# Peptides against a protein of PDB entry 5A53: the designs that were tried, part 177

Target 1, 230 residues: chain A of PDB entry 5A53
Amino acid sequence: LVENVKQALFIPGQSCNKNLHDIMVDLSALKKPDMKRFNRKNDIHPFEDMSPLEFFSEKNDCSLMVLMTSSKKRKNNMTFIRTFGYKIYDMIELMVADNFKLLSDFKKLTFTVGLKPMFTFQGAAFDTHPVYKQIKSLFLDFFRGESTDLQDVAGLQHVISMTIQGDFQDGEPLPNVLFRVYKLKSYKSDQGGKRLPRIELVEIGPRLDFKIGRIHTPSPDMVTEAHKKP

## One batch from the design tools (peptide; made by RFdiffusion4, then SolubleMPNN)

Design b2_p22_6_s3 (from b2_p22_6, 7 letters changed)
Fold by OpenDDE base, seed 1:
Structure b2_p22_6_s3 (fold): chain B 230 residues (1-230), chain A 22 residues (1-22)
Amino acid sequence: as target 1 above (230 residues)
Amino acid sequence: MPFFLTDEEMEEIVSEFEKLAS
């Protein structure tokens, strides 16, 4: 079964800075080998005109895109875009808080490129609130793709944890999503002659706190079409 | 201990990995 792994395109916007570039490099490393990065800045405003993104989706055969922009109002903004049939399916702005940590901030741990991460989601809203449901869907789609082969689980070395930062009520601003990446370390503990596998999680980065920005939701027609093509 | 995972969440993850490694 050829796993149809979705390809991601990382696009520096005109306002992309060094910090965003570094974040882009580190985050995209988790998507290797199924990612492309542009080296040139592109002046794209996805919530004003989506046509350039659709063009890039088709030209690069990428159904996932991340646009890196920064402004006073939307600092360290990562716009995540999904396409279906090279048309925009959904978009979400996730702004990285200033407390981010890069891979270089953690102890260098060797990891195998191309292993699918396990996901954990903390917060009931990931299953009930439409925005957080979209975020959950996006990240699952981004890193695991459509085909979850359980056989690949034996090779799982990474855990991506996504946590909603606190509780919220209707009408309140949406809490940030805390993005954390861990490496799984297996230890053989000799307890009483039974080798029980002891697993420890070590944070490897990047560490990103996402503030939720603007959202584009798919049309009902596109939802129906997307579900018809597994 | 992971900074944002509870002990219960960690145990669940470990349990899932153990099940998959078996």
Scores: peptide ipSAE 0.018, ipTM 0.551, DockQ to the pose 0.079
Fold by OpenDDE base, seed 3:
Structure b2_p22_6_s3 (fold): chain B 230 residues (1-230), chain A 22 residues (1-22)
Amino acid sequence: as target 1 above (230 residues)
Amino acid sequence: MPFFLTDEEMEEIVSEFEKLAS
């Protein structure tokens, strides 16, 4: 079965800066080889006009897109876009906090390109709150695609952890999502005569704290159509 | 060899992530 792996397109917006570019490079490395990057800045405002993104989706055969923009109001903003049939399905703005770390800030580790990460989600809201459910769905879709659990385990090398930063009540601002990437190291420990497999987690980066911005939710019709495609 | 994570191993991983995220 040819895995219909979703392709991602990373787009620098007009206001893309060096930091966002570096973040884009590092984050997109996790999506290799199923990733394209534009080298030129594009003047795209997805919450004003989505048509350019639909055009790029079709022309590049990418159902996943990330737009990199920055302003005073929305600093280090990564707009994640999904398309279905090259039409916008959903969008979410995730602004990277200034405390981010790049791959260069961590120890260089050898890894095989193209292995799919395992995900862990910390916070009940990932299963109950509409916004966090969308984030969970987005990142699973972005990095795993249509892969089976068996395939994910067989190729397990990295773990992506997503944590909701603290508790929140109704009417409060939504807490940030902490994005962390770890490499799994398995070793056998001789404790008490039983060789128990031990797993060590080594952070490899990037380290990103996402502040949630604007959201575009799919229409009920689009949801129904997206679930009908095998 | 590819290993399957048990539920216990997964819980341990999650616990470690919570510690590291904090």
Scores: peptide ipSAE 0.017, ipTM 0.505, DockQ to the pose 0.062
Fold by OpenDDE base, seed 2:
Structure b2_p22_6_s3 (fold): chain B 230 residues (1-230), chain A 22 residues (1-22)
Amino acid sequence: as target 1 above (230 residues)
Amino acid sequence: MPFFLTDEEMEEIVSEFEKLAS
């Protein structure tokens, strides 16, 4: 089954700053060509009124949106929004910690646009905890690209690693999610006259530590409908 | 080595890619 690639819309909020803009550019580069960006700030507060986002979703035919805002309480906040039928499905705030690294901080490597990343998730909570399940689902949905039955090995270029920063108990603040991007390098190693394929991972950026903020979960009815129509 | 991947995780990833490439 060939699923249509979900399009992403990056929206600078009214409080978007230079750092968020740079992060937006770098993160959205991984979503090319299936990405749009607004060049002007929009005064959107999704947890107060979701209607503008639904409007943008429909108008731009984007089922994925990222809103860039920053405040004292929610610094470097990337609100990830998914829509179904141009209605809000879920939302999650992921605040980028100050220790972020941009693509320019890493070695410039040739990157082919449109190749599907492989994902790795480190932390049991990605499979057991509702919030981390949502994050896992979101990022897989965001970057999975075209679903082709043919796993074209040639299509594997990079790995996105997401790690939960430490263990936590119920009632404790949720640990950050460490977002890392690696390029796959394949080379033939000459070991004892045998050419063995060797693969190395090189970090290419961006490097983002996400602090989890507010969450909007879908209604049970929307969950059911969304699962019926991929 | 990637800063946030363990040696075991790296080996697993490499193994997965090798399987996909075979």
Scores: peptide ipSAE 0.018, ipTM 0.540, DockQ to the pose 0.056
Fold by OpenDDE base, seed 5:
Structure b2_p22_6_s3 (fold): chain B 230 residues (1-230), chain A 22 residues (1-22)
Amino acid sequence: as target 1 above (230 residues)
Amino acid sequence: MPFFLTDEEMEEIVSEFEKLAS
């Protein structure tokens, strides 16, 4: 079953600033061609009223949405939203720390648009803790695109690394998630007269440290429905 | 810049890629 590639919609909120816009552009570039961006700011408050997002999901046929907002309490906030049947499935606020790096901060490397990234997750909590499980699920869902044809493996260019920043105990604030993007550089190294294929990882950006904010978890009923294979 | 992938982690990733490319 070739699952249809999930389309993403990036929405500037009313409080979207230049930094968030730049982050949006760079992050959304990884989702090309399965991405739409609004050019206009929209006054959306998803944790108060989800209806506008459901409307946009249906109107744009996008099951993935990212709302860009910024306030004193929630600076550089990227709210990631998933819908199922154009109804809100889950939401999570991921606030980008001020130490972010854009693509322009790295050496520009040519890349083919539309290649699926490989993901790596560092931290046991990605498999055990409900919040980090949601983050893992979200990002996999966001960037996996279509089912990998064998031909796509030959075209592997990008690795997305997500790392939980440190250990934490119950009741402690959840550590940030470190988002890193690498390009695979394949070259033939001439070692001792034998040309051996060598692969190196080169960071290409963006570099984002996500602070976890508010979360909306899916209802048990929606979980059941979303996991029903057609 | 904090390099969050250790050389060992990179080698593992590379190894996985090499296995997938073979």
Scores: peptide ipSAE 0.020, ipTM 0.549, DockQ to the pose 0.053; fails the geometry check

Design b2_p22_6_s4 (from b2_p22_6, 9 letters changed)
Fold by OpenDDE base, seed 3:
Structure b2_p22_6_s4 (fold): chain B 230 residues (1-230), chain A 22 residues (1-22)
Amino acid sequence: as target 1 above (230 residues)
Amino acid sequence: MPYLLTEEEQQEIVSVFENLAS
């Protein structure tokens, strides 16, 4: 069964700048070969009119989209969109902090294209808080696709780490999500007769700190429909 | 058979990341 891997479309908005473009290139590299990028800027405002995104979803057969925009209020904004049946399912704005690092800032490593990453989520809110649950679900869908219970370690090359930056209480602004990518090296260490797996992690980039912006949540009907399709 | 990460191995990875994020 060829897993129908979700395709991603990266869209430069009208306000897309060089930094966002570079971030887009580096982040989208992790989605190869299941990724398309537009070379032209598109004037899209998803929280005002979602119709253009639904059109692009259908036309490009992409259930995942990322819109790159930047303004004084929402600098380095990546709007992540998921569709179901080419209709908007959910959206979330994730603004990249200025302390980002690109792939060029890290040691160049060889990669096999198409290997599924492992994910780690640090912070209890990823399992309890609606917004962080959506983020967790989004990134799992985006980079892992359909989770087979069989994580083939032989195919494990990358680890994507997502960490909630600090504790927060009700009524406080939601902490940033720290996005990190590592190459995994597993060695069998023969220490004292126990084969303990020794794991070495090398950060490969990009390094992104996401500030959470606006959110569109799916309707209960859309949730029910999305869960019914096998 | 593909090698599957044990829960212990997964926890070790998580621990490494928690230490790197701090």
Scores: peptide ipSAE 0.021, ipTM 0.533, DockQ to the pose 0.070
Fold by OpenDDE base, seed 5:
Structure b2_p22_6_s4 (fold): chain B 230 residues (1-230), chain A 22 residues (1-22)
Amino acid sequence: as target 1 above (230 residues)
Amino acid sequence: MPYLLTEEEQQEIVSVFENLAS
């Protein structure tokens, strides 16, 4: 059973600014063609009332949503939401640090839309810590697309790298997650008269450092239901 | 800005891609 590719809905909140809009455009480009964007700002406060998001999930048939908001306390905040059966499964706030880079900040490379990225995760906490496990699960779920094995090899052109910025102890603030996107580039190196094909990783953007904010975790019942294969 | 991935990590990733493409 090929699971249907999860569709993503990007929602500008009322406080969405130009920077967040640009970030939204660039990040959503990685989700094409399985992405929708609202052109209008919506006054949504997901940690106060989740019902509007459930409505949008159902109305747009999107199980992934990203709400773009910004405040003094939560600057450049991307709230990632997943739904199951159009009900909220989990949510996480990821605030983009000011040092972000857009696609326009990198050398433009030809990019084929719809190819699956390879993921790399750096940091043991991605497998052990509940918050980072959720982040890992979220981004894999967000960008994996169709689980078709055959398209994977010929279509591997880019890598999404996620790194936990440093070590941390229990009770300490959670380190940022460093989001990087690389393209595989084939070079013909002329070394010693033999053209050896060399593949290199070239950063293509966007470059995002995520500060972790508020989290909503699924109930045990929702976890059980979501793992039930139909 | 420096790459977050070391040259060794990049080579490992490239190797994975090469092995998947073979």
Scores: peptide ipSAE 0.021, ipTM 0.597, DockQ to the pose 0.075
Fold by OpenDDE base, seed 4:
Structure b2_p22_6_s4 (fold): chain B 230 residues (1-230), chain A 22 residues (1-22)
Amino acid sequence: as target 1 above (230 residues)
Amino acid sequence: MPYLLTEEEQQEIVSVFENLAS
């Protein structure tokens, strides 16, 4: 069963600024063609009222949404939302640090639209800590596209890398997540005997360091329903 | 038929990332 690729909707909030707009454009480019962007600002506060997002999910048939907002308390905030049955499944605020780089800051490389990224996750907490498990799940859902059992290497053009910035203990503030995108360059090694292509990675952007903000987790019932394969 | 990345190829990619992060 080829699951339909999840569609993403990017929503500029009322407080969306130029930097967030640029970040939105660059990040959403990685989701093409399965992406829609609103051109108008929308006054949405998802942690106060989720109903507008559920409405947009249903109206646009998007199970993924990103709300772009900025305030003194939550600067450069990207709220990632997933829906199930057009109801909010989970949400997480990821605030982009000021040291971000746009695609224009890197060498322009051509991409084939629709090719699936490979993912790498650095940090044990991605498998053990609830928040980082949610982040891992979210980004896999967001960018993985069609689940093919067969990873076509010929169709692999880029890698999304996510790294937890440092170690932490229980009760400490959660370290940032470093988001990096690389293009894969394969060279046929003329070296006799090693069949393994030499792989080189070139960073292509955007470069984003995410500070973790507020989180909404699904109810146990919603988790159960979402994991039911139709 | 699409070529599937072997575990070894995946490890090589990871190794490259580790080297770039260092």
Scores: peptide ipSAE 0.025, ipTM 0.498, DockQ to the pose 0.072
Fold by OpenDDE base, seed 2:
Order: sequence, then C-alpha cells, then structure tokens
Structure b2_p22_6_s4 (fold): chain B 230 residues (1-230), chain A 22 residues (1-22)
Amino acid sequence: as target 1 above (230 residues)
Amino acid sequence: MPYLLTEEEQQEIVSVFENLAS
C-alpha cells in the first residue's frame, strides 16, 4: 500500500514575527513539494478552539499543520498539529530558542526537492517517554514522505538529527530537542592507491533548539482508529 | 564532523549509505 505523502500546511498566527516567518520558510523548504503556506496571518488559538484548524485541514487536504505564534510566555512558538479524518489527532508546542540558524547561515549546497531524509534520534527517552515518543512520531510523519520500499540510494540526500539536550528525571522540566539537518556528501578518496568511498555529513540548516510547550494527546478511541490500516 | 552525532552514529550512517551504494 503506497501511503499518500502527508501534506503540510504552514499557518502564520496573528503574533507571527519575522524570525518565525523565516524559520517557517526554511523548515517548509524541507517539506517541498508537499507543503502549503498561508500568506495572511490567522488569529488561531488551538488550545482554546481547535475548530479553525480542523476546517483548514479539510479545506486544504492537509493532515499536518504548523502554526507560527509568539508571545512573552511562548516565544517563537511552532505548534505542530496532526489530524486524522480532518479531526485533531495531536498537538505539540515547540518553541524555537534564540540561537537558531537559517539556511542562509550555512554553505549553500545543491538540494534536490522530494528526496527522503534519514533520521537519527539521540536520547533513550525518544523510545520510552510519551512526550518524546510523540515528537519522534511527529517528525517521522512530517518528513519521511512516501513509504517506498525502494531504498533508492539516489533518494537519500540528507539526515535529520534530533537530540535530547541532556538527561532528566521524573518531575524535572523536559530538556530541549536539538534539531539539525545534514547533507550527505559522497566522494571517492584515494587512500594508498585504492579509491574508497567516503561519505561526509555537512550541516545545511536550519538549526533549531526546541523547547517543549503544551501538548494535546489523542483519545484512546482516536488512537485505535488511526492505527486501523484501511 | 557534526557535533551532535557520535562517531558511532556517524559510522552507522556512512555504513548504511555505503551498503546502499554497493
């Protein structure tokens, strides 16, 4: 079953600023061609009323949404939303720290649109802690694209790395998630007269440190429905 | 070398790509 690639909709909120706009542009570039962006600000507060997001999901046929907002309490906030059947499945606020880097901050490399990333997750909590499990699931859904069984080597261009910033105990604030993107460079190195394939990772951006904010989790019934393979 | 990737993780990635290119 070729699952259709999930489409993403990027929505600037009423409080969207220039930094968030730039981040939105750069992050959405990794999702091309399977993304849409709104040009107008929308006054949406998903944790107060989810109805507008469900409407946009249905109208634009997007099961992934990112809302860009900023406030004193939630600066540079990217709310990631997933829908199932155009109903809200889950939401998570990921606030971008001020130390972010844009694509323009890195060496420009040729990028082919539509190639699938490889993922790396650093931190045991990605497999055990419910919040980090959700983050892992979200980013896999967001960027994995079409499940083609063909690991077309030619289709592997970049690596998305997600790292939990340090250890934590129960009851402590959740550490940030460090989001990094690397391009794979393959070259033949002459070592002692033998041409050995050498692969290097080059950071291409964006560089984002995510502070975890509010979370909405699906109902058990919705989880069951979402896992039903058609 | 990416500062967030261990040498082991980097080698794993390299190995995957080498195996796929073979």
Scores: peptide ipSAE 0.020, ipTM 0.509, DockQ to the pose 0.058

Design b2_p22_7_s1 (from b2_p22_7, 16 letters changed)
Fold by OpenDDE base, seed 2:
Structure b2_p22_7_s1 (fold): chain B 230 residues (1-230), chain A 22 residues (1-22)
Amino acid sequence: as target 1 above (230 residues)
Amino acid sequence: MDYEKLLAEHQRALDTHEPVKA
């Protein structure tokens, strides 16, 4: 079953600033060609009224959305939204810390558009804690692209690394998620007459530290429907 | 080198956060 590639829509909110715009451009570049961006700001408050996002999901045929907003309480906020049947499935606020780096801050490397990234997740909570499980699921869903059976080794050019920043206990604030993007470089090293493949990871950006904000979880019924293989 | 070995080497490089030194 070739799963259709999920399309992403990037939406600048009314409070979108230059930094968020630049982050949006860089992050959306990793989602090409399966990405749309709005050029105009939209006054959307998804935790107050979800109906505008459902409308945009249907109108643009996008099951993934990212809303860019900023306030004193929620600075550099990227709200990630998933829809199922053009209805809101889940939402999560991920606020970008001020230490972010753009693609322009790294060595410019050519990359082929449309190649699937590999993922690495560092932190046990990605498998056990509901919030981090949602984040893991979201990013895998966002960037996995086309189910090509040809995991051609030649097609592996990027790795997305997601790390939970430190340990935490129940009742403590959830640690940030460190988002990093690397390009894989394969070298044939002739060491001692044996060609050992060397693989180097080169950070290419963007570099984002995500503070976790508000979350909307799907209803049990929507979970059941979304897990039904078509 | 098969794809699985390549992935395993990449995974190790990622898990150690040490760039495989050229």
Scores: peptide ipSAE 0.006, ipTM 0.384, DockQ to the pose 0.063; fails the geometry check
Fold by OpenDDE base, seed 1:
Formats: C-alpha cells, structure tokens, sequence
Structure b2_p22_7_s1 (fold): chain B 230 residues (1-230), chain A 22 residues (1-22)
C-alpha cells in the first residue's frame, strides 16, 4: 500500500521574524522528507483572501500549509491550512507562546528521519469540542497521514504529546494546547528474569504552547467529499 | 510481552507524562 503521505509547505509571511523562522525550521524537521519551505516572504492574509494559498497548494502539490506571521494582536502565529483538491478545506491559527524551546535547547539526540510519530492527546475536549477535534485531526493528518501501519509502531522513536492546558467551561476562552516531542529510549531491564523493556521518554523539542486563534471550518459539502475514499 | 500491551504502557506513560516505572 503506497501510503499517500501528505506534503507540507511552510510559508514565511511578510511579518515572519527570526523566532518564527527558527520555529518553522524545527517543526518542519519533524515532517522531513515530506516538506517544502519557502525562503522568501510572501504577503498572504488567509482570512481575507484564500486564493494565494490555493494557488500555492496546486503549484507545489501540497495539501498541508503553514503560514508564519507575527503582529501585536497575533504574535508568533502559525496558520495551519489543509486543502482538498487544492481548495481550502480548513484553517486554524495557532500562536506560539513566548516560552517556546527550540531543538537547540535540548540535548541533541540523533533520530531517524521519516519515522512516523506516535500521538498522545490529553484532555477530553479533543474528542468532544469541535475546535479541539479539528486540532487533533489536523496534527494527526499533518504528521501521520491517513494510513497507520501497525508495523510503524515497532520502529517508533518519537512521540508527539498534545495537552489541553487545564479545564474550561462553555463561554470561557479556549485553553492553550501544549505541544511536546519526546524520543523513546528503550532499556533492557533485567528485573527478576522477565526482561520487561523499560521505556524512558526524553523531550527533544521543539516545545510549543499554542494559543488558539481564528478558525475556518470546512463546508459540509467538502467534509462529505474529503471522506469519500477514492 | 504482547506488543499491544507495550504500546498501551507507552501510551499511558505519554498520557501521564510520568516515565513508565519499570
């Protein structure tokens, strides 16, 4: 089964700064080899005009895009875009909090490029709340694609953890999503003649706390089309 | 050790952010 791995395009916006560039580099490293990055800034305002993104989706054959912008109102903003048939399916703004850590802030651990990460989601809202359901769907789609082979678990070196930062009630601001990346270290523990593999999680970065911004939800028609397996 | 059980333990460790106490 040829896994149809979705390609990601990382786009520096006009307001992209050094911090966002560094975040882009580190986050996109997790998507290698299935990523492209633009070196030039592009003046794109996705919530005003989506047409440039649809053009880039088609031109680069990328169904995933990340636009890097920063303003006083939307600092360190990563707009995640998905397309279907090169048309905008959904969008979400995820603003990186200032407490972010880069890969350089962690002990350099060698990891094999191209291994699919395991995901963990902490917070009931990932299964019940429409915004967090979209985030869950987005990140699963972004890093795993549609086909999960159980054999990928035997080679599993990385875990992406996504946690909703605290409880919230209806009408309250949506809590941040804590994005963490871990490497699995397997130790042979000789305890009592049963070799139970001891697994240690080591954070490798990047560490990103995402504040949720604006959202574009797919039309019911596009949902129906996207769920139609060819 | 059943691979599924190992995966479940990994998942639990990830969910709790506690290292699996081997």
Amino acid sequence: as target 1 above (230 residues)
Amino acid sequence: MDYEKLLAEHQRALDTHEPVKA
Scores: peptide ipSAE 0.006, ipTM 0.395, DockQ to the pose 0.057; fails the geometry check
Fold by OpenDDE base, seed 3:
Structure b2_p22_7_s1 (fold): chain B 230 residues (1-230), chain A 22 residues (1-22)
Amino acid sequence: as target 1 above (230 residues)
Amino acid sequence: MDYEKLLAEHQRALDTHEPVKA
C-alpha cells in the first residue's frame, strides 16, 4: 500500500505578522507539492477550542497543520498540529527566536521539489524525553512521511538537522531546538591525488531556533488506533 | 550503503562541522 503522503495546511492566525508569513513561506517550500496555505487570517485558539482545526483538517484533507500566531507571551509562534481521522492527535507550540534566517539570507541553490529530506537529531533527549520524542516524531512525519524506501536515499538532496541547544536537568526550562536545512553537494576534490567524491553540507535555510511552548499529547486510545492502521 | 550508516555519517559531519567523506 503506497501510504498517501500526508498533506500539510498552513494557517495564518489573526495575529500573524510579516515575519511569520515569510517563515511560513520558506518552511512550507520544503513540503511542496504536499502543502496548502490559507491566504486569509483565521481566528483560531487551538488550546481553547480544537474544533476549527478538525474542521479544516477534514475539509482540506490535511492531517498536518501549522498555525501562525504572535503575541507578547508567545512571539513568532508556530503551533504544529497532527490529526488522525481528522481528529486532533497532538499539538505543540514552537516559537521562532528573533535570530531566524530566511532562504533569501543564503546562497540560492537549485533543488528538485518533492524529494524527501534526510533527518539528523542531536541530543539524547530526542529518544528518551517525551517532549523531544514528540518533536522528533512530528518533524519526521511532517517532512518525510512514514515510509522511506531505500531508493529514496539515492535521491537525497537535503538534510534537516535538529539539535537540542545544551544540556538540561529535571525542573529546568526545556532547551530550544535548533532547526537547520542543508543541501548535499557532491564534488570531486583533487586534493591529495585520490579523486574521492566528497559530500559537503551547504546550509540553504531557513534557520530557525524553536522555543518550546504548550503541548497537547494524544490520548492513549488515539495512540492505539494510530498504531493499528498499517 | 545502509540508510542508518549514511545517517550516522551525516550526523557526525553535522556535529563536527566537517564534510562527510564519501
Scores: peptide ipSAE 0.006, ipTM 0.401, DockQ to the pose 0.075; fails the geometry check
Fold by OpenDDE base, seed 4:
Structure b2_p22_7_s1 (fold): chain B 230 residues (1-230), chain A 22 residues (1-22)
Amino acid sequence: as target 1 above (230 residues)
Amino acid sequence: MDYEKLLAEHQRALDTHEPVKA
């Protein structure tokens, strides 16, 4: 089953600022060609009323959405939304810390559009803690392109790294998730007759540290329906 | 080179933050 690549819609909220716009542009570049973005601000409050997002999901045929908002309480907030059957499946607020870097802050490396990135996840909580499991699932779903055997080889050019920033105990504030993007450089090593390729990772951006905000989790029934392979 | 081996080497390089020394 060739699963169609999920389309993403980037939505500037009413409070979207220049920094969020720039972040949106750079992050959405990683999702090309499978992304749309609105040019106009939209007054959407997804944790108060989800109906506008469901409408946009259906109208644009996008099962992934990112709402860009900023307030004193939730600065540089990227709300990641997934839909199933154009209904809200889950949502998570990820607030970008002020130490972010844009693609312009890195050496201009040619990004090949349509390459499927590899993922790496650092932190046991990505496999054990419900919130980090959701984040892992979300980002895999968001940036997972079509799986073709040929694309898998081509996908070796880019890596998305997600790291939980430190250890935490139950009841403590959840550590940030460090989002990094690398390009893989392969060098032929002439050392010792075994041409083992030397692989170097070069950061290409954007660099984003995500603070976790509000979360909407799917109902058990919706989880069951979403996991039913047709 | 086997794709799985290449992936494993890349993963190791990511985990260690060290380039895979040949």
Scores: peptide ipSAE 0.006, ipTM 0.404, DockQ to the pose 0.063

